# Ledger of designs, part 100: peptides against a protein of PDB entry 3NZW

Target 1, 212 residues: chain A of PDB entry 3NZW
Amino acid sequence: TTTLAFRFQGGIIVAVDSRATAGNWVASQTVKKVIEINPFLLGTMAGGAADCQFWETWLGSQCRLHELREKERISVAAASKILSNLVYQYKGAGLSMGTMICGYTRKEGPTIYYVDSDGTRLKGDIFCVGSGQTFAYGVLDSNYKWDLSVEDALYLGKRSILAAAHRDAYSGGSVNLYHVTEDGWIYHGNHDVGELFWKVKEEEGSFNNVIG
Target 2, 222 residues: chain B of PDB entry 3NZW
Amino acid sequence: QFNPYGDNGGTILGIAGEDFAVLAGDTRNITDYSINSRYEPKVFDCGDNIVMSANGFAADGDALVKRFKNSVKWYHFDHNDKKLSINSAARNIQHLLYGKRFFPYYVHTIIAGLDEDGKGAVYSFDPVGSYEREQCRAGGAAASLIMPFLDNQVNFKNQYEPGTNGKVKKPLKYLSVEEVIKLVRDSFTSATERHIQVGDGLEILIVTKDGVRKEFYELKRD

## One batch from the design tools (peptide; made by RFdiffusion4, then SolubleMPNN)

Design b2_p17_5_s4 (from b2_p17_5, 7 letters changed)
Fold by OpenDDE base, seed 3:
Structure b2_p17_5_s4 (fold): chain B 212 residues (1-212), chain C 222 residues (1-222), chain A 17 residues (1-17)
Amino acid sequence: as target 1 above (212 residues)
Amino acid sequence: as target 2 above (222 residues)
Amino acid sequence: KLYTFEVAVAAGEAAPP
């Protein structure tokens, strides 16, 4: 798995691969590793597929309850804290989760929290999470600037996941791409790695370790 | 095997002066080789002129600090807003830590403040709640690099008066806040050079009778 | 076998220091 999120002048880019595995077995190439909690809030998934799906879905319910009770959207901080508190209660029980809670509120602006099953909760501008995270960081950090255009930022997110998909055997399938703004998240499509790889290679002159 | 603990690196340092105390920490948060954040503060003002840091596994540290802050809040509720003394705080933290004796917080905890006589105080804790008041303590990843330096520069270990053939120890004296800040900065700059888990920024909380002051210094961002 | 979204292997202490 490779998931990433980063803040830039235009908001947040979220990009994830779509491969699920069971050991050496590729269980799926089409898994959705982003949960759309609400129009302004996303959760990413790494670790146990069931753990992530179950608890992030649960989180979605908690966020909705908050909205109903408080007549206001939940903050990214509060949403991430709910999840963090939950997994912390299960500490030692064997949950496996590496998540990012990404969203926008008027109070916070664009916000990213990292939350994992160890109970770690971090606020930050850039996170890559998963077995392919180091590969993604290699590309992302090399090209990241706060002043990226939305187009360039989307490309960078997509390109970073592609790099990880190329090098990490546990990452692949496709890139799901999101842009989060004050108006909410925008889905920017599913990009098959097989097609994307060759396109990027040709356009950039990159991936020279592969001979077409 | 499932490991419930992580290590987020970092280093913290407390030094007590005559009428002040400092608690400093770098702002780097890492997992293995990966820098999670270059600015994640780990030294906190907990109220009642008490500053606290619990360094090691950040999740446990945050949980402990939060519990302590809540403890301070409830102490005020139960005791008519009485100020929590630093020694009472230390005892309270011991109970928080030892309450999880069989699943400990994976942290080295240091608190700093003023004792009831207005003297600088630093308390350090092991993961399960043993504590001691000391003049200085380093904790975290680079503690082994810094602590000997503090022994030498704060407690004047292995220093002797010139011309006494090593028979007269350098007398103990309190350091000024300026001197302490210099030592803290030198400690962290040096540690940053030799330890990958230390760097990015240095935040120093200075406790005096007038309250808590914060200072920030850049560290190497390698 | 469980389905997983593989995470990076992190080195951590199994026991308190």
Scores: peptide ipSAE 0.238, ipTM 0.722, DockQ to the pose 0.104
Fold by OpenDDE base, seed 1:
Order: C-alpha cells, then structure tokens, then sequence
Structure b2_p17_5_s4 (fold): chain B 212 residues (1-212), chain C 222 residues (1-222), chain A 17 residues (1-17)
C-alpha cells in the first residue's frame, strides 16, 4: 500500500493506490483505500484492510452522530481523536492501521492527521503511509511546494503514488486521486497504473530504467 | 498445539453480469486427504434474492450463513418485510465477520445478487470482514488457479484490440449468462484436474430479477 | 500461521511517516 496526503495553497491532495495483498498473493487490484466519511472528510487506509475499513466506517457513524448532537460538522481534530482513542483502547490486541484523516472545516481550514494503531496521532502538512511510503516521499519531497497549482498538486500526488506502485510490489493497481477544498472533497478519478505509467514515461521522459 | 480450525477444501466462484449474478461452488467436502462428502452444497439461497457461500472451514461457514439467514429474518421483522438490499447485506456480513476479529471465521465469503438498480452484484469478504464489490471473485482452495483466469476472461486483463499495437485494451463488456456459465464450468473442470480438494459436483446458483435458479453439473470424482 | 486464508492487507505494516 501507498497512501499520501499533503496540504498546499489550494487545499489538500489525497492519493492512494488500490492493491491489496495476502502474503505474496494479490488479493485485489481495486480496493478503495479512501473512505469518504462525509463531503468534507476523508479517511485513508493502510495496514489491515478490515481493520481500516471497519473502524473508519465506524468513525463515519460517530462523526454523523456528532453532527446530529452538536448541529455542526465535526472538526478534523475531533474526528481523528475519536479514531485515535478507539485504536488506543485496542492497543496490544493486534490491530494494524495506518490512517490519515483529511478534511476541511471553517474553524481549522484544510487539516491532515495521521493516526496509527500504535496510538500515534500527528498533525502535519505532508504524510506518506504504507509499504511504499518511502518511494512516494522520494518523489513528493523532491517536487513539493506550498505554492503548487491545483493541477500541479494533483499531478504530483498521482505521480508519487505511481512511483511507489512501480517500486513497491505491495502497491499498484490504480491511483485514486482526491482534492479537498473548503467546499469539500472532489474525486479526480481512478488512474490505472498500467496505462498511467506509459503515459507519464512518454510525457516526462522518466522511468528510463524500463525499456519499452 | 491445539488448532481450532479445520479446512474442508472446496472452491467457490462469483461472477456478476449486467442483470444477473452467479455464485458457484463445488460440492466436495474434504478433510486432509479424505473425502467426507461428494455432495455437500456450500452455496445457499438466503432469501431476498441473495445467495451466499463461506468457503474454508465448513463449521465456520455454516455458522456464518446461519447467522446471516437469521439476520435477514430479523430484518424483515424489524422493517415491515422490507427487502434487504445486497449492499446492506454486505455491510451486515462485515459486522458478523469483524465481530469475531480476534477469533475469525476461517472462511472466504462471497455473496451475489442484484443491486438496487437491478445490476448484477458480487461482494467478497476476507475472514475478518473487509469487503469489496467486484465483477468476479474466486475463493477457496483453487482460488489461486481460477482467479487469474477470471481476470483474463471476465475483466479481459492483458487483452488488447488487434491491430492497435497493444495500445488499446479490449473493451469491458458484460457477459451473457450462457457465457458466464461456460466460464464457470471451465474454471471448475480445470481446477478439479489440478487440485485434490475440488471435484465431485458443481452447483451454480443464478440470480435474476425472477429469482434464484440452480444448475448442477458433474465434476471428476477422483 | 493458522490461516490457509490470509487476511487482506491494504499495505505492508504501517510505519510512522
């Protein structure tokens, strides 16, 4: 798995691969590793697919309950804290989760929290999470600027996941791409790695380690 | 060391068409190298046009299916006989599976039916309840033999339009029920030849707007 | 490992960023 999220002048970019594995077996090439909690809040999944899918869906329910009770959308800080508190209760039980909670509230603006099953909760501007995270960081860190255009930021997110999909055997399938703004998240499509790779290679003149 | 799990072998396969879905399973039940039964159905009509199979450890599979059937029953009681949608069924099954997260049902679960738009739907689950809607999925002992075949023949993976120099993929299209049945039969006959835990009989449940029908085919019995 | 069926992993082990 490779997931990433980063803040920039235009909001948040979230990009993820879609491969699930069971050992050496490719279990799926089409997993949705972004959970749409509400129109303004996204969760990403790395680690155990069931753990992430189950608890982030549960988180969505908790977020909705908050809205019903408090008559306002939950903050990204509070949403991530709910999840963090939950996984902390299960600390030592064997949950495997590396998640990012990404969203926009009027109070906070665009916000990203990293939450994992070890109990770590971090607020930050740039995170890559998963077995391919280091590959993604290699591309992302080399090209990241706060002042990226929306177009360039979307491409950078997509390109970083592509790099990870290329080098990490546990990442691949497709890139799912999101842009989060004050108006909510916008889905920017599913990009099959098989097609995307060749397109990017041709357009950039990159991936010269691959002949073809 | 005590192992609470058994493995009863077998293989299951789901394929979604445009306005139908199929869920198929062999009827062999085995322990180690001993055939317990040559006809033990493992694909079930659960009502509301939902078919289900939980393949692996049969005791766990049966328990899970029974729990789901009971869930359907209670859903009707609680919601004025409302039909349980396939997506809601999938969510329910996730909760059943994840409820035993720390002592999982030792099964690969597949359900098939029609979505609320009347389109074929197949959902697959890992032992702890991660699930995905897919066009096709193989599970069980011979899943590793069948799934690549389904990738190629249902989703047309690695197929290209002739004369395009490999630049244009074969377009995705729905398969007819007849084509799907052929693929299912070929999958199981092939798997039976190469896997000792698959064989004896093939039972296919076909879900359409008109309900669930069953087809049975003999498989190799050795 | 008791599992002949492996749990799907949406990644390798999650590591802190």
Amino acid sequence: as target 1 above (212 residues)
Amino acid sequence: as target 2 above (222 residues)
Amino acid sequence: KLYTFEVAVAAGEAAPP
Scores: peptide ipSAE 0.146, ipTM 0.788, DockQ to the pose 0.082; fails the geometry check
Fold by OpenDDE base, seed 4:
Structure b2_p17_5_s4 (fold): chain B 212 residues (1-212), chain C 222 residues (1-222), chain A 17 residues (1-17)
Amino acid sequence: as target 1 above (212 residues)
Amino acid sequence: as target 2 above (222 residues)
Amino acid sequence: KLYTFEVAVAAGEAAPP
């Protein structure tokens, strides 16, 4: 798995691969590793697929309850804290979760929190999470700027996941790409890694370790 | 060390068509190298045009299916006999599975039916309740033998239009029920040849807007 | 055999200064 999220002048980019594995077996190439919690809030999945899918869906319910009770959308800070508090109750029980909660509120602006099953909760501007995270960071960190255009930021997110898919055997399938703005998240498509790889190789003149 | 789980073998397969879905399973039940039964159905009509199979440890599978059937019953009681949608069924099954997160049902679960638009639907679950809607899924002992075949024949993976020098993928299209049945039969006959835990009989449940019908085919009895 | 769909877990980096 490789997931990433980063803040920039235009909001948040979220990009994830779609491969699920069971040991050496590719269980799926089409897993949705972004959970759309609400129109303004996304969760990413790394670790146990069921743990992330179950609890992030549960989180969505908690966020909705907050909105109903408080007559206001939940903050990203509060949403991530709910999840963090939940996993902390299960600390040591064997949950496996590496998640990013990404969203927009008027008071916070675009915001990213990292939450894992060890009880870590971090606010930040850039996170890569998963077995391919170091490969993604290699590309992302080398090209990241706050002042990226939306187009460049989307490409950078996609390109970073592609790099991880290329080097990490546990990452691949496709890239799911999101842009989070003040108006909510926008889905920017599913990009098959096979097709994307050759396109990028041709356009950039990159990936010269592969002949084809 | 005591192992609370068994492995009863078998294989299951779901394929969604345009206006139908198929869920198939062999009827062999084994323990180790012994055949317990040559005809033990593992694909069930659960009502509301939903078919279900939970393949792996049969005791867990039966328990899960029983719980789901009961869930359907209570859904009707609580909601004035409203039909349970396939997506809601999938969510319910997730909760059944994840409710035993720390002592899981040792099964691969597949359900099939029609979505609310009348389109064929197949949902697949891991032992702890992660789920995905797919066009096809193989589960159980011979899943690793069948799934690549389904990738190629249902989703047309690695197929290209002739004369395009591999530049144009074969377009996705729905398969007819007849085509799906052929693929299912070929899958299971092939799996039977290469896996000792698969064989004896093939039961296919076909879900359409008109309900569930069953077909049975003999497999090798070796 | 386990049918688990596994996704690797890794720690995230702290936000840059």
Scores: peptide ipSAE 0.116, ipTM 0.790, DockQ to the pose 0.076
Fold by OpenDDE base, seed 5:
Structure b2_p17_5_s4 (fold): chain B 212 residues (1-212), chain C 222 residues (1-222), chain A 17 residues (1-17)
Amino acid sequence: as target 1 above (212 residues)
Amino acid sequence: as target 2 above (222 residues)
Amino acid sequence: KLYTFEVAVAAGEAAPP
């Protein structure tokens, strides 16, 4: 798995691969590793697919309850805290989760929290999470700047996941790409790695370790 | 050390069509190298046009299916006999599976039916309740033998339009019920040849707007 | 034979206990 999220002048980019594995077996190439918690919040999944999918869906319910009670959308801080508190209660039980909670509220602006099953909760501008995270960081860190255009930021997210898919055997399938703004998240498509790789290689003159 | 789990082998397969879905399973039940039964159905009509199979440890599979059937019953009681949708069924099954997260059902679960638009739907679950809607899924002992075949023949993976120098993929299209049945039969006959835990009989449940029908085919009995 | 799906954070395999 490779997931990433980063803040920039235009909001948040979220990009993830879609491969699930069981050892050497590719269990799926089409896993949706971004969970659309609600129209304004995204969760990413790394680790146990069931743990992430179950609890982030549960989180969505908690966020809805908040909205009903408080007549206001939940903050990203509060949403991530709910999840963090939950996993902390299960500390030692064997949950496996490396998640990012991403959203844009008027009070907070664009916000990303990293939450994992070890009990860590971090707010930050850039996170890559998964077995391919270091490969993604290599590309992302080399090209990141706050002032990226939306177009360039989307491409950078996509390109970083592609790099990880190329090098990490546990990442692949496709890239799912999101842009998060104050008005909510926007889905920017599913990009098959098999097609995307050759396109990028040709256009950039990159991936020269592979002969076409 | 005590191991609460067994392995009863077998294989299951789901494929969604445009306006139908199929869920198939062999009828062999085995422990180690001993055939317990040559006809033990493992694919069930659960009502509301939903078919279900939970393949792996049969005791766990049966328990899960019974719980789901009970869930359907109570859903009707609580919601004025409203039909349980396939997506709601999938969510319910997730909760059944994840409710035993720390002592899981040792099964690979697949359900099939029609979505609310009348389109074929297949949902697959891991032992602890992660689920995904897919066009096809193989589960059980011979899943590793069948799934690559389905990738190629249902999703047309690695197939390209002739004369395009490999630049244009074969377009995705729905398969007819007849085509799907052929694929299912070929899958199981092939799997039977290469896996000792698959054989004896093949039972296919076909879900359409008209309901569930069953087909049965003999497999090798060796 | 039976396995839980991993969206891996590291190399490994998740199987039912």
Scores: peptide ipSAE 0.272, ipTM 0.805, DockQ to the pose 0.135

Design b2_p17_7_s1 (from b2_p17_7, 10 letters changed)
Fold by OpenDDE base, seed 4:
Structure b2_p17_7_s1 (fold): chain B 212 residues (1-212), chain C 222 residues (1-222), chain A 17 residues (1-17)
Amino acid sequence: as target 1 above (212 residues)
Amino acid sequence: as target 2 above (222 residues)
Amino acid sequence: APVLFTEPFALPLLPWD
């Protein structure tokens, strides 16, 4: 898996691959590693597919209950804290989760929290999570600027996942791309890695380790 | 060391069509290298036009299917005989599976039916309740033999339009019931030739708006 | 049946492990 999220002047970019594996077996190339918690909040999935899918869906229910009780959308801080508190209760039980909770509230602005099954909860501007994270960071860190245009930011997210998909055997399938704004998340499509790789290679003159 | 799990072998396969879905399974039940039964059905009509199979350890599979059937019954009691939708069924099964997260059902679960728009739907589950809606999925012993074939023949992977020099992919299209049944039969006959845990018989449940139809075919009995 | 993973990780220990 390779997931990433970063803040920039235009909000948040979230980009993820779609491969699931069981050992050497590619179980799926079409896994949705972004869980749409609500129209304003995204969760990312790395680690155990069931753990992330189950608990982030549960988180969605808790977020909805918050809205019903408080008559206000839940903050990204509070949503991530609910998840963090939950997984902490299971600490040592063997949950495997590396998640990012991403959203944009008026009070917080664009906000990303990393939450994992070890009980870590971190607020930050840039996270790459998964077995391919180091490959993604290599591209992302080299090109990241706060002042990126939305178009450039979307491309950078997509391109970083592509780099990870190229080098990490456990990442691949497609890139799912999201842009998060104050008005909510916008889905920017599913990009097959096979097609995307050749396109990017041709347009950039990159990936010269592969003969076209 | 004590192992609480068995492996009863077998293989299952789901394919979604435009207005139908198919869930098929062989009827062989084994333990190690011994055939326990040549006809032990593992694909079930659960009501509400939902068919289900949980393949792997048969005791766990039977328990899970029984629990789901019970869930359907209670859903009717609680919601004035409302039909359980396939997506709601999938969510329910996730909870059944994940409820045993720390002592999982050792099964690969597939359900098939029609979605709320009347389109064919197949959902597949891992042992702990991760699920995905797909056009096709193979599960069980010969899944690794069948799934690549389905990728090629259902999802048209690695197929291109002639004369395009590999630049234009073969367009996705729904398969007819007849085409799907043919693929299922070819899948299982081929798997039977190469896997000792697959054989004896093939049951195919076809879900349409008119209900569930069942077909049976003989497989090799070696 | 294999548990699905998005990345390699150790499975939870079961009581009999």
Scores: peptide ipSAE 0.208, ipTM 0.790, DockQ to the pose 0.120
Fold by OpenDDE base, seed 2:
Structure b2_p17_7_s1 (fold): chain B 212 residues (1-212), chain C 222 residues (1-222), chain A 17 residues (1-17)
Amino acid sequence: as target 1 above (212 residues)
Amino acid sequence: as target 2 above (222 residues)
Amino acid sequence: APVLFTEPFALPLLPWD
């Protein structure tokens, strides 16, 4: 898996691959590693597919309950804390989760929290999470600027996942791309890695380790 | 060392069509190298036009299916005989599976039916309840033999239009029920030839708007 | 049946492991 999220002047970019594995077996190429919690809040999935899918869906329910009770959307801080508190209660039980809770509230602005099954909860501007994270960081860190245009930021997110998909055997399938703004998240499509690779290679003159 | 799990072998396969879905399974039940039964059905009509199979450790599979059937029953009681949708069924099964997260059902679960738009639907589950809606899925012993075939023949992976120099993919299209049945039969006959845990019989459940139909075919018994 | 992962992780320990 490779997931990433970063803050920039235009909000948040979230990009994820779509491969699931069982050992050396590619179980799926079409996994949805982004949970759309509400129109302003996303969760990303890395680790155990069931652990992430179950608890992030549960988190969605908790966020909705908060909205119903408090008559306002839950903060990204509070949402991430709920998840963090939950996984901490299961510490040592063998949950496997590496998640980013990404969203926008009027109070917080664009916000990213990293939450993992070890109980770590980190606020930050840039996170790459998964077995391909270092490959994604290599591209992302090299090109990241706060002042990126939305177009450039979207491309950078997509391109970073592509780099990880190229080098990490456990990442691939497609890139799912999101842009989070004050108006909520916008889905920017599913980009098949096979097609995207050749397109990017041709347009950039990159990936010269592959002849073709 | 005590192992609470067995492996009863077998293989299951789901394929979604445009207005139908198919869930198929062989009828062989084994332990190690011994055939326990040549006809032990593992694909079930659960009501509400939902078919289900949980392949792997048969005791766990049977338990899970029974719990789901019971869940359907209670859903009707609690919701004035409302039909359980396939997506709601999938969510329910996730909870059944994840409820045993720390002592999982040792099964690969597939359900098939029609979505609320009348389109064919197949959902696949891991042992602990991750699930995905897909056009096709193979599970069980011969899944690794069948799934690549389905990628090629259902989803047309690695197929390109002739004369396009590999630039134009073969377009996706729905398969007819007859085409799907052919693919299922070919999958299981091929799997039977190459896997000792697959054989004896093939039971296919076809879900349409008109209900669930069953078909049975003999497989090799060797 | 194998548990699915989005990244390579060790399988959770069972109570009898």
Scores: peptide ipSAE 0.212, ipTM 0.801, DockQ to the pose 0.120
Fold by OpenDDE base, seed 3:
Structure b2_p17_7_s1 (fold): chain B 212 residues (1-212), chain C 222 residues (1-222), chain A 17 residues (1-17)
Amino acid sequence: as target 1 above (212 residues)
Amino acid sequence: as target 2 above (222 residues)
Amino acid sequence: APVLFTEPFALPLLPWD
């Protein structure tokens, strides 16, 4: 798995691969590792697919309850705290979750929290999470700027996941790409890694370790 | 150390068509190298045009299916006999599976039916309730043998249009029910030849707007 | 049945790390 999220002047980019594995077996190439919690919040999944899918869906319900009770959208801080508190209650029980809760509120602006099953909750500008995270960071950190255009930021997110998919055997399938703004998230498509790789290689002259 | 789980073998397969879906399973039940039964159905009509199989440890599979059937019953009671949609069924099954997250049902679960638009739907689950809608899925003992075949024959993976020098992928299209049944039969006959835990009989449940139809075929009884 | 494990995640590198 490789998931990433980063803040920039245009909001948040979220990009993830879609491969699921069971040991050496590729179980799926089409897993949705972004969970649309609500129109304004995204959760990412790494670790146990069921743990992430179940609890982030549950989180969506909690966020909806908040909105109904408080008559306002839940903050990213509060949403991530709900999840963090939940997983902390299960600490030691064997949950496996590495998640990012991403959203944009007027109060907070673009906001990313990392939440894992060890009880860690971190606010930050850039996170890559999964077995391919270091590969993604290599590309992302090298090209990241706050002042990226939306187009460049989307490309950078996509490109970083592609790098991880190339080097990490446990990452691949496709890139699912999201842009998060104050108006909510926008889905920017599913990009098959097989096709994307060759396109990027040709356009950039990159991936020269692979003979075309 | 006490191992509460067994492995009863078998294989299941789901394929979604345009306006139908199929869920198939062999009828062999084994423990280790001993055949317990040559005819133990593992694919079930659960009502509301939903078929279900939970393959692996049969005791867990049966328990899960019974719980789901009961869930369907209660859904009708609580919602004025409203038909349970396949997507809602999938969510319900997730909760059933994840409810035992720390002592999981040792099964690979597949359901098949029609979505709310009348399109064929197949959902697959891991033992703890992660789920995905797919066009096809194999589960159980011979899943590793069948799934690559389905990738090629249902999803047309690694197939290209002739004369395009591999530049144009074979376009995705729905398969007819006859084509799907053929693929299912070929899958199970092939799996039976290569896996000792698969054989004896093949039961196929076909879901259409008109309901659930069952077909049975003999497999090798080795 | 294989529990679908998504890959073991590592902690993100913190900016102060």
Scores: peptide ipSAE 0.203, ipTM 0.798, DockQ to the pose 0.078; fails the geometry check
Fold by OpenDDE base, seed 1:
Structure b2_p17_7_s1 (fold): chain B 212 residues (1-212), chain C 222 residues (1-222), chain A 17 residues (1-17)
Amino acid sequence: as target 1 above (212 residues)
Amino acid sequence: as target 2 above (222 residues)
Amino acid sequence: APVLFTEPFALPLLPWD
């Protein structure tokens, strides 16, 4: 798995691969590793698919309950805290979760929290999470600027996942790409790695380690 | 060391068509190398045009299917005989599975039916309740043998239009029920040849708007 | 962040294991 999220002047980019594995077996190439919690809040999944899918869906319910009770959308801080508190209660039980809670509220602006099953909760501007995270960071850190255009930011997110999919055997399938703004998240499509790789290679003259 | 789980082998396969879905399973039940039964159906009509199989440890599979059938029954009681949608069924099954997250049902679960638009739907679950809607999925002992075949024949993976120098993929299209049945039969026939835990019989449940139809085919019994 | 694999749960971790 490779997931990433980063803040920039235009909001948040979220990009993820879609491969699930069981050891050496590729279980799926089409896993939805972004969970759309609400129109303004995304969760990413890395680790145990069921753990992430179940608890982030549960989180969505908690967020909706908050909205109903408080007559206001939950903050990204509070949403991530709910998840963090939950996984902390299960500390040592064997949950496997590396998640990013990404969203926009008027109060917070664009916000990213990293939450994992070890009980870590971090606010930050840039996170890559998964077995391919270091490959993604290599591309992302090298090209990241706060002042990226939306187009460039989307491309950078996509390109970083592509790099990870290329090098990490446990990442691949497709890139799912999101842009989060004040108006909510926008889905920017599913990009098959097989097609995307050749396109990027041709357009950039990159991936010269692959001949063909 | 005590192992609470058995493995009863077998294989299941789901394929979604345009206006139908198929869920198939062999009828062999085995422990290790000993055949317990040559005809033990593992694909079930659960009502509301939903078919289900939970393949792996048969005791867990049977328990899960029974729980789901009961869930369907209670859903009708609580919601004035409202039909349970396939997506809602999938969510329910997730909760059944994840409710035993720390002592899981040792099964690969697949359900098939029609979505609310009348389109074929197949959902697959891991032992602890992660689920995905897919066009096709193989589960069980010979899943690793069948799934690559389905990738190629249902999703047309690695197929290209002739004369395009590999630049144009074969377009995705729905398969007819006849084509799907053929693929299912070929899949199980081939799996039976290469896996000792698959064989004896093939039961196919076909879900359409008109209900669930069953077909049976003999497999090798060796 | 830990190295994580998004994967189906292949084998249950048993209390007895």
Scores: peptide ipSAE 0.129, ipTM 0.779, DockQ to the pose 0.176; fails the geometry check

